# Peptides against a protein of PDB entry 4ASU: the designs that were tried, part 77

Target 1, 270 residues: chain A of PDB entry 4ASU
Amino acid sequence: ATLKDITRRLKSIKNIQKITKSMKMVAAAKYARAERELKPARVYGVGSLALYEKADIKTPEDKKKHLIIGVSSDRGLCGAIHSSVAKQMKSEAANLAAAGKEVKIIGVGDKIRSILHRTHSDQFLVTFKEVGRRPPTFGDASVIALELLNSGYEFDEGSIIFNRFRSVISYKTEEKPIFSLDTISSAESMSIYDDIDADVLRNYQEYSLANIIYYSLKESTTSEQSARMTAMDNASKNASEMIDKLTLTFNRTRQAVITKELIEIISGAA
Target 2, 83 residues: chain B of PDB entry 4ASU
Amino acid sequence: FTFASPTQVFFNSANVRQVDVPTQTGAFGILAAHVPTLQVLRPGLVVVHAEDGTTSKYFVSSGSVTVNADSSVQLLAEEAVTL

## One batch from the design tools (peptide; aimed at target 1 F128)

Design b2_p27_3 (made by RFdiffusion4)
Pose (drawn by RFdiffusion4):
Structure b2_p27_3 (pose): chain A 181 residues (1-270 with 5 gaps), chain B 83 residues (1-83), chain P 27 residues (1-27)
Amino acid sequence: ATLKDITRRLKSIKNIQKITKSMKMVAAAKYARAERELKPARVYGVGLIIGVSSDRGLCGAIHSSVAIIGVGDKIRSILTFKEVGRRPPTFGDASVIALELSIIFNRFRSVISYKTEYSLANIIYYSLKESTTSEQSARMTAMDNASKNASEMIDKLTLTFNRTRQAVITKELIEIISGAA
Amino acid sequence: as target 2 above (83 residues)
Amino acid sequence: TLGEPDPEEEEEEEELEEELEEIEEEL
């Protein structure tokens, strides 16, 4: 309730809001890179339960929608392939998955809507390239919603700060008048 | 005729005369009228004879060539670079 | 494992997720 507590909380939630907004544009830039590389990947990959995701969270209902194997550390987290999502998926990564060894992944449509031999590695590559395009755009909205929630929280606390600031001024003033009187 | 690597796409549904292709057994020159077959590639060159008579030369490390029941061919390699 | 691990960025993301959950609870 003290001004010091409110000033500390405002700076704390502002730091979160700045970071979440900073990740909205990052997901927007990384999504633009992912879609630019998806066009040649879709024309490349055309011709057992495999879950395709990533280690990197904060992407909304992507890991929860997909329901030994299992690419993406967050899919084993419910019940394996690790270190994906941090860097764009290469064909070599899809090759290692085939080397160690009917498939579930998130297909890219737009920014809002989604759906859940040598040839076998091409399907794994097709899923990897589709998934990260899906993972990044979903994260773009997830951090946009988080930036909205943190801003609403700052507005509510600013009104508290103005009430407390007024209450401190009047209290100090009463202590002066009384001490005089 | 479709020729693509994971990185870039060279031809998108040609519309081409013939394509020389490296295969595990020697080499195969795929004409417009060729039998439906499924083949796997080896380290070798790919020569693309354009419809206007010109030539295109690329290199292929590995992959697959697929010619369907119709006059359609899809050639895909892990890496294709010039030169 | 398909790559080099980066535990520092994972910790930072986990901390940010906890802080977002706190904000949601308060809302």

Design b2_p27_3_s1 (made by RFdiffusion4, then SolubleMPNN; from b2_p27_3, 8 letters changed)
Fold by OpenDDE base, seed 5:
Structure b2_p27_3_s1 (fold): chain B 270 residues (1-270), chain C 83 residues (1-83), chain A 27 residues (1-27)
Amino acid sequence: as target 1 above (270 residues)
Amino acid sequence: as target 2 above (83 residues)
Amino acid sequence: SLGEPDPEEDKKEEELEKKLKEINEEL
């Protein structure tokens, strides 16, 4: 490589490093906000899930329709956030298929679709795009919930797969159950609950679904921003290392050029 | 007793004496060992009676309330404000 | 869609991702 080539590359990488550093700071700010907003969201979401845990709702084995909701975003540069969710979705889908279940998929965030489209295209019901540019709201969750409920897919049981935030350096891909209205209403374990009006139960289920989706979005967002911060930090370090390597190469190349010129002068071949 | 909105937590696994909630079917008072039930909220006032006799009032929008067999209660409102 | 598309931002992100991949491969 010529000195000019190396210099050009150095300039390019230095610019990249500036970008990644900036993105790290942006991600850090978004993470801080997301973490603050996750605190109440977690209480809210876990509260909504409490019924399913306490009621021990079981889907009969003869029920075959299963829905998988994968939660991530549209935005890249966040490490294994998307691939982790997709991996678990694939695993779950395969297990369910092996058990003779029909599996349909909803993707929250375009990255899920991009990863799974080739292998699971026929199983996708809908993909929600434009996720991850702004913090998710309960309104967003309600939109997703409504779309699911209006999809016409009569699932018996489902799962929502998302990255649960653990710490700034750790997330875990987890699964939470989703039950259809019919499954809840027919569950023997629900018999201990007082006679609930069908309309009330329907509305309750709508809220429950929105609540769980909202919770998953908040967990996912917090995990993503943290992961992005780490990814951008790593990228900045890698860029720094490359700059150092190229600088050494530049210096060596420069010395070689100087030496050659000196030899030419001394030899009179100039 | 847990009472939260998506953005704020008012009570988290707290012990309370009584919670009055505005449900679509009418006013509903939740006491200790209330029968398990599911209800949906209508816009209105939530009144929380603490064990110490303190009463707190909240305005809530829509949402859900769950009374479980273990006497745990989850009051989840879309929006809630302290009054 | 839960938001407004920004194709320019998406393109920039993709370009950056490509460049970072190249750096990592050279490292």
Scores: peptide ipSAE 0.486, ipTM 0.938, DockQ to the pose 0.894
OpenDDE base, seeds 1, 2, 3, 4: peptide ipSAE 0.495, 0.490, 0.498, 0.492; ipTM 0.934, 0.938, 0.936, 0.938; seeds 1, 2, 3, 4 fail the geometry check

Design b2_p27_3_s2 (made by RFdiffusion4, then SolubleMPNN; from b2_p27_3, 7 letters changed)
Fold by OpenDDE base, seed 2:
Structure b2_p27_3_s2 (fold): chain B 270 residues (1-270), chain C 83 residues (1-83), chain A 27 residues (1-27)
Amino acid sequence: as target 1 above (270 residues)
Amino acid sequence: as target 2 above (83 residues)
Amino acid sequence: SLGEPDPEEEKKEEELEKKLEEIKKEL
């Protein structure tokens, strides 16, 4: 490579390093906020799942309609955040299809659609975009819940798939159950709950759905920001190593050029 | 007893004597070993009676309350403020 | 679509992402 080529490459990599460092700082700020906001959201969301866990709600095998909600974002450069969710969605969809279930998909974040569109386009009900630029609110979760409930798709059971935050360096893709109103109302284990009005149960289910979605969004956001921070840090380190390598190459090449020029001067004077 | 909004936790797996909640069907008190039930909150006052005899008051907008067979209670409000 | 993002922050991040993609294509 010529000195000019090496210099150009050095400039480009230095620019990448600058950008990745900047993105790391932005992700770090968003992570700090997300982690703070996740604490109450986790208590709230886990509280909403308590009924389903305690009542051991089961969907009868004759029920055929299953909904998968995948939660991620629109934004890239966050490692395996999107691919982890998509992988689990694919696995779940394949297992359900093998069991003779009808599967429909909701994508939260455009990246889910981008990954699954070629193989699962016909299964998508809706994709929610504009995810990941701002912290998710309960209002956002309510919009998603309302859209699902108004979709006209009468699912029997469902799964919400998202990345649960573990630490700044770790997340885990998890699945939580979603149940239809009919599944909850017909569950034998619900018989111990006294005199539940049908309208009350319907409203309760709407809150439960919104609550679980909100929880998943908060877990996903925190996981994403931490993963992005790590990815940008790794990119910055890789850029630094490449800069060092290219700088050494530049110095060696420069010395070789100088030596050649000196020889040419000496030989031409000869 | 768990009482939370999306943004704030008031009680997390706490032991309480009684919780008074405003529901769409009417206000009721949740005592120890209350029968399992599901209710939806209406805007109103939540009163938490602690085991030490202290009473805390909250205003809630909407949400849900669950009383389980194991006597666990989840009070989940969309919005809640300490009064 | 979900609620409106902070326009200034969003724009800044999009610019950074675009610049990064452009530089990656040149390498």
Scores: peptide ipSAE 0.183, ipTM 0.900, DockQ to the pose 0.375
OpenDDE base, seeds 1, 3, 4, 5: peptide ipSAE 0.198, 0.098, 0.032, 0.126; ipTM 0.897, 0.891, 0.843, 0.895; seeds 1, 3, 5 fail the geometry check

Design b2_p27_3_s3 (made by RFdiffusion4, then SolubleMPNN; from b2_p27_3, 7 letters changed)
Fold by OpenDDE base, seed 3:
Structure b2_p27_3_s3 (fold): chain B 270 residues (1-270), chain C 83 residues (1-83), chain A 27 residues (1-27)
Amino acid sequence: as target 1 above (270 residues)
Amino acid sequence: as target 2 above (83 residues)
Amino acid sequence: SLGEPDPEEEKKEEELEKKLEEINKEL
């Protein structure tokens, strides 16, 4: 490589490092906001899940339709955020298929579709795009919930898979249950709640679904921003190492050029 | 007793004497050992009676309320404000 | 879609991802 080539490459990598540092700062700001907004969202979402935990709702074995909702985003450069969700979705889909269940998939965020398209394209009902550019709202969750309920797919049971936030350096991919109205209405464990009007139960289930989706989006967003911050920090370090290597190469090449020029002068080899 | 909106927590696993809620089927008071039920909120007033005798009032837009067999209560409003 | 697409930002992120992958391969 000529000195010009090395210089061009150095300039390019230095520019990349500036971009990754900037993205780290943006991710840090988004993370701080997401963490604040996650606190009430977690109480709200966990509160919505309390019924299912306490009622111990079981889906009968004769019920075959299962829905998997994977939650991530459209944006890359966040480490294993998307692949972790996709891995668990694949595992769950395989286990359910082995149990003779029909599996359909919903992707929240385009990255899920990108990872699973080749192997699971026929199982996708819908993918929600434009996820991750702005903080998720309850309105966004309501749109997803409404679309699911109006999809015409009559699932019996489902699972929502997302990254739960633990700390700035840790997240865990988790699963929460989703049940159809029919499954809830027919569950023996719900008998203690039997004095409920059918319209009330339907409306309750609509809220429950929106609540769980909202919660998952908030957990996912917080996890993603923290992971992106780490990924951009690592990218900045890698760029720094490359700059150091190229600088050494530049210095060696410069010395070699000078030496060659001196030899040409001395030898008279024009 | 848990009372929250998507953006704010008012009560988190608190002990309260009574909660009055506006439901689509009518307003009712949640007392200790209330029968398990699921209800949907209508726009209206929530009144929380604390054990110390204090009363707090809230306006809610919509949402759900769950009374469980273990006497735990989850009041989840889409929007809620302190009055 | 839940929002308005910004195709320019997506392209920039993809380009950056490719460049970072190249750096990682050379290290």
Scores: peptide ipSAE 0.382, ipTM 0.922, DockQ to the pose 0.868; fails the geometry check
OpenDDE base, seeds 1, 2, 4, 5: peptide ipSAE 0.371, 0.343, 0.348, 0.309; ipTM 0.917, 0.917, 0.921, 0.915; seeds 1, 2, 4, 5 fail the geometry check

Design b2_p27_3_s4 (made by RFdiffusion4, then SolubleMPNN; from b2_p27_3, 7 letters changed)
Fold by OpenDDE base, seed 3:
Structure b2_p27_3_s4 (fold): chain B 270 residues (1-270), chain C 83 residues (1-83), chain A 27 residues (1-27)
Amino acid sequence: as target 1 above (270 residues)
Amino acid sequence: as target 2 above (83 residues)
Amino acid sequence: SLGEPDPKEEEEEKKLEEKLKEIEKEL
């Protein structure tokens, strides 16, 4: 490579490093906000899941329709955030299929669809795009919940798969159950809950679904921003290392050029 | 007793004497050993009676309330404000 | 969609991702 080529590459990588540093700062700011907003959202979401845990709602084995909701975002540059969710979705789908279940998929965030399109395109009901640009709201969760309920797919049981935030350096891909109204209504364990009107139960289930989706979005967002911050830090370090390597190469090449020019002068070869 | 909105926690696993909730089927008081039930909130007043005799009032927009067999209660409002 | 698309930002992000992968490969 000529000195000009190396210089051009150095300039390019330095610019990339500036971008990654800026993105790290943006991710850090978004992370800090997401973490604050996750605290109440976790209490709220865990509260919504309490019924399913306490009632021990089980889907009858004869029920075959299963829904998988994968939660991520549209935005890249966040390490294994999307691939972790997609991997668990694939595993769950394969296990359910092996058990003779019908599996349909909803993607929250376009990255899920991008990863699973080739292998699972026929299983997708819908993908929600424009996820990850702004903090998720309860309104967003309600829209997703409503779309799911109106999808016409009469699932019996489902799984929502998302990255749970653990710390600034750690997340864990987890799943939580979702149940259809029919499954909840028919569950023997629900018999202890007195005087539940059918309309009340329907409305309750709608809230429950929205609540769980909202919770998953908040966990996912916090995990994603933290992972992006880390990814951009690593990218900045990689760029720094490359700059150092190229600088050494530049210096060596410069010395070689000077030496060659001196030899040419001495040898009289012009 | 847990009382939260998506953005705020008012009570987290707290012990309370009574919670009055506005439901679509009517207002009811949740006491100790209340029968398990599921209800949907209507816009209205939530009144929390603490064991010390203090009373807190909240306005809620909508949501759900769950009374479990273990006497745990989850009051989950879409929006809630302290009064 | 839950928001307004910004295709330009997405394209720029993809280009950056590709460049970063290239850097990682060369290191």
Scores: peptide ipSAE 0.454, ipTM 0.924, DockQ to the pose 0.820; fails the geometry check
OpenDDE base, seeds 1, 2, 4, 5: peptide ipSAE 0.446, 0.435, 0.444, 0.443; ipTM 0.920, 0.922, 0.925, 0.923; seeds 1, 2, 4, 5 fail the geometry check

Design b2_p27_4 (made by RFdiffusion4)
Pose (drawn by RFdiffusion4):
Structure b2_p27_4 (pose): chain A 181 residues (1-270 with 5 gaps), chain B 83 residues (1-83), chain P 27 residues (1-27)
Amino acid sequence: ATLKDITRRLKSIKNIQKITKSMKMVAAAKYARAERELKPARVYGVGLIIGVSSDRGLCGAIHSSVAIIGVGDKIRSILTFKEVGRRPPTFGDASVIALELSIIFNRFRSVISYKTEYSLANIIYYSLKESTTSEQSARMTAMDNASKNASEMIDKLTLTFNRTRQAVITKELIEIISGAA
Amino acid sequence: as target 2 above (83 residues)
Amino acid sequence: EEEEEEELEELEEEIEEEEEEEEEFEE
């Protein structure tokens, strides 16, 4: 309730809002990179339960929608392939998955809507390239919604700060008048 | 005729005369009228004879060539670079 | 309001865990 507590909380939630907004544009830039590389990947990959995701969270209902194997550390987290999503998926990564050894992944449509031999590694590559394009755009909206929730929280606390600031001024003034009187 | 690597796409549904291709057994020149076959590639060159008579030379490390029941061929390699 | 504070604390913890995982991955 003290001004010091409110000023500390405002700076704390502002830091979260700046970070979540900073990751909205990052997901927007990385999604633009992912879609640019998805066009040649879609024309390349055309011709057992495999779950395709990533280690990197904060992407909304992507890991929860997909429901030994399992690419993406967050899919094993419910019940394996690790270190994906930090960097764009290469064909070599799809090759290692085939080397260690009917498939579930998130297909890219737009920014809002989604759906859940040598040839076998091409399907794994197709799923990896589709998944990260899906993971990044979903994260663009997840951090956009978080930036909205943090901003609404700052507005509510600013109104509290103005009430407390007025209450402190009047209290100090009463202590002066009474001390005089 | 479709030729693509994971990185870039060279030809998108040609419309081409013939394509020389490296295969595990020697080499195969795929004409417009060729038998339906499924083949796997080896380290070798790919020569693309354009419809206007010109030539295109690329290199292939490995991959697959697929010619279907119709006049359609899809050639895909892990890496294809010039030169 | 209290529920919104709890959601934001959980989001802060997730952001810190992601930053730690990025640092470990860069090493």

Design b2_p27_4_s1 (made by RFdiffusion4, then SolubleMPNN; from b2_p27_4, 10 letters changed)
Fold by OpenDDE base, seed 1:
Structure b2_p27_4_s1 (fold): chain B 270 residues (1-270), chain C 83 residues (1-83), chain A 27 residues (1-27)
Amino acid sequence: as target 1 above (270 residues)
Amino acid sequence: as target 2 above (83 residues)
Amino acid sequence: MEEQEKELEKLEKELKEEEEELKKFEE
């Protein structure tokens, strides 16, 4: 490589390092906020799931329509955040298909669609974009819930797949169940509840869906920002090592050029 | 008894004597051993009666309340403020 | 070194997609 080539590459990598350092700081700030906001969101979301866990709502085997909601974002540079969700979605879809179920997919965040486009495009109902640029709100979750309920797809049971935050260095991809109004209303386990009119149950189910979506968004956001912070730190370190290596190469190459010029002068070949 | 909004937790698995909630069908009190039920909240006043006799008041917008067979209660409001 | 170069190349491509977000935060 010529001195010019090395210099150009050094400049490029130094610029990358500056960008990754800046992104690390941004991710750190967003992570700190997300982690604070996750605390009440987790209590709220887990509370919403309590009914389904305690009532042990089951979907009959003869019911065939299943919905998978994958939760991530539009933004990259966060390690395995998106691929982890996509991997579990693929696994779940394959298992359900093997069991004779019809599977449809909703993607929250454009990255899910990007990963699954070629293999699962015909199963996608909708993809929600513009996710991850700002902290998710309950309003955002409500919009997604409303879109699902008005989609016209009459699923019986569903799964929401997202990354649950564990620590700054750890997340776990998890699945929570979602149920259609018909499934809930027809569940034998619901018989223990007092006389509940159809309107109340419908409204309750709408809140429940919005609640779990909101919860999943908050878990996903916190996990993503933490992972991005780590990814950008690693990128910055990698860039630093490359800069050191190229600098050494530059110095050696410069010396070689000088030596060559001296030889040419001495030999009269200049 | 759990009482929370998306942004704030007021009670987390706490023991309380009674909770008065505003529902679409009317206000009712949740006591110990209340029968399992599901209700949707209407805008109104929530009153929590603690075991020590103290009372706390909250205004809620919309949401849900669940009374389970194991006597656990989840009060989940979209918006809630302390009064 | 070759592996690192490939990783950096991938990073450069992905960074282009996130450049606008970074600019907004820095302003």
Scores: peptide ipSAE 0.142, ipTM 0.895, DockQ to the pose 0.577
OpenDDE base, seeds 2, 3, 4, 5: peptide ipSAE 0.125, 0.140, 0.107, 0.048; ipTM 0.896, 0.897, 0.895, 0.872; seed 2 fails the geometry check

Design b2_p27_4_s2 (made by RFdiffusion4, then SolubleMPNN; from b2_p27_4, 9 letters changed)
Fold by OpenDDE base, seed 3:
Structure b2_p27_4_s2 (fold): chain B 270 residues (1-270), chain C 83 residues (1-83), chain A 27 residues (1-27)
Amino acid sequence: as target 1 above (270 residues)
Amino acid sequence: as target 2 above (83 residues)
Amino acid sequence: MEEKEKELEELEKKIKEEEEEKKKFEE
C-alpha cells in the first residue's frame, strides 16, 4: 500500500471513530433518561399484566387466530436488539403454524419488517414506523392499541415480544400474552370476578392493551439505548486499535520510501 | 395495593386499609377481602386510607382498577396527581 | 486486522445510510 492509500484509510477510520464516539454519548444520554422513565413504567405495566397471571386465562384450543406483536424501533446500530426479537417472532410463528394456528404479525418499528419481509411478508398486518426517534409516550401506545383494535383482525390470543432491560450490559427477549375481549369474557377463570358490564370490559381491555404496549416500548427503548452505547463503544475501541496499527504501518512505509529514494540517488537510477 | 400512572408510582404492593375509587358505575370503597372485580375509572377523587390512619387524596383521569381473589389491587390511572 | 477493517467499513456504510434516511425524512 502506498503512503497515500494508508493516509486515506487513516482519515476514514478517524472519521468513523469520531462518529461512533459521538453516537455513544448520545446513546448514553438517551439511556439515562430511558432507565429513569422505565422504573414507573415497569410497575405500571407489570400491574396491568397481573390480571392475566392471576386469572390464568387460557385460550380454548379451537381458537385459531393468533397475533404476534414484535416491538423494536426504526434505528439500527444497536447490536442484536432487532435480530433477537425477530428470531423469537420466527420461532413463535413456526410453532403456532405447526399447531394449526393462523398467525398474523404486527411490527412496532421498521426494523422488524426489514428482517422478516422476505420470509413473512404475507403475515404482516401493519408496521408502525417512526419509532425510536423520541421516547415513547402513553399516547403513542394508545394510538398503536387503537389501531390494532380497529384493524379488523379478530384475533383470539396474541403475544407481544420485546427486549426486557436487565442491566446496561444485559437484556432478554421476552413474551407477554395479549387476549381478545371474547377470550377474556369467555374464560372460566374469570367467573370469580363480579358481573362486569360489557362496555366496562371493553374499555378495560383497551387500557390493558395500551398499558402493555407502553410497557414493552419502555423496556425496548432502554434495552436499545444500552445496546447502542455498548456497540458504539466497541466500534470506537476497534477504530482506535486500527488507527494505531495503520500509524505504525505508515511510519514504516515512510521510512522504506525514504530509504529507497536514497538508494536510487546513490545508484544514479534517478 | 399498587397505584401507578405511566410516569409515577404512588403505591407498590403496599398494605392499605381502604381505597375509595371513582368508577363509571359509581364510587366504591375497596376493603380487605373485597370481591374480585374489574372497573374503569372516571375522572375523580381517589382516597387511600393507610393502616396507620393516614388518608391520602389523589385526582385521577381515566384508567382501570382490578380487585383480585388474592386481595391484591391494581389501580392504574392514565394520569394522577397528589392533592 | 482485515476483518476489523471490513467491520468498520460496513459500519461506515450503515452510518451513512442512516444519515441519508434522516435527511430524507426531514425533507
Scores: peptide ipSAE 0.260, ipTM 0.912, DockQ to the pose 0.828
OpenDDE base, seeds 1, 2, 4, 5: peptide ipSAE 0.251, 0.245, 0.249, 0.256; ipTM 0.908, 0.912, 0.914, 0.913; seeds 1, 4, 5 fail the geometry check

Design b2_p27_4_s3 (made by RFdiffusion4, then SolubleMPNN; from b2_p27_4, 10 letters changed)
Fold by OpenDDE base, seed 4:
Structure b2_p27_4_s3 (fold): chain B 270 residues (1-270), chain C 83 residues (1-83), chain A 27 residues (1-27)
Amino acid sequence: as target 1 above (270 residues)
Amino acid sequence: as target 2 above (83 residues)
Amino acid sequence: MEEEEKKLEELKKKIEEEEEELKKYEE
């Protein structure tokens, strides 16, 4: 390789390093914010899910309509964040289909659609785009919840799949249940609850759905930013190592060129 | 007893004596061993009576309250402020 | 080394593609 070639390569890799380093810093800032906002969101979200865990709501076997909500974002370059959710969605869809259930899918974030479109296009009800540019708000979650409720798909049971944040280096794809109003109303386990007005229950369910979506978005966002930060850090380190290697090669090549020139001078070879 | 908004936690699995909540059907007090119930919050005053006798007041907008069979309570407000 | 360099170049391409996609959503 000529000095010119090596120089070109060095320049290219240095540019990549600058980009990845910048992206790392941006991701780090977003991660820090997301983590702070996740703390109360987790308490809030887990609190909302407590009913379903304690009531042990069971969906009758004759109920066949199942909704899968996958939560991620529109933004890539975050490792396995999207593929993990998609993988779990595929697995769940397959299991439900094998059980004779009808499955419909909602994607929160365009990346879910991009991954599943070829194989599951017929199962998609709606995909929410413009996710991940700004930190999710409860308002955002409410909009998603409302659209879901107005989608016209009368599901009996659902699953929301998202990445739960564990640490800066770890997330876990998890599934939480979603139940229709009818399923909740008809659940035997709900008999212990005092006579609840139908309107109250409907409103309660709307809040519950918004709450769980909000929670999932916060978990997902934190996981995503952390993963992106890690990915960009790794890329930056790899670039750094490459720069070092190329620099050494450059220096060696330079010395070789000098030596060759000296030999040519000494030998009188023009 | 858990009381939280999407952005703030006021109580997390705390033991309280009584919680007064404003619901769409009217205000009611949640005492120990209250029967399981689900309610939706209306804008109004939440009063938390701690076991030590202290009383805290909050204004909430909308949300939900759940009283479970195990006496756990989740008060989840869309917006809440300490008064 | 050459494979690693290629991976980095591919990453750059992916970054550029993603940036372009994001711009479409901002318009």
Scores: peptide ipSAE 0.367, ipTM 0.920, DockQ to the pose 0.787
OpenDDE base, seeds 1, 2, 3, 5: peptide ipSAE 0.349, 0.360, 0.361, 0.363; ipTM 0.912, 0.918, 0.917, 0.918; seed 1 fails the geometry check

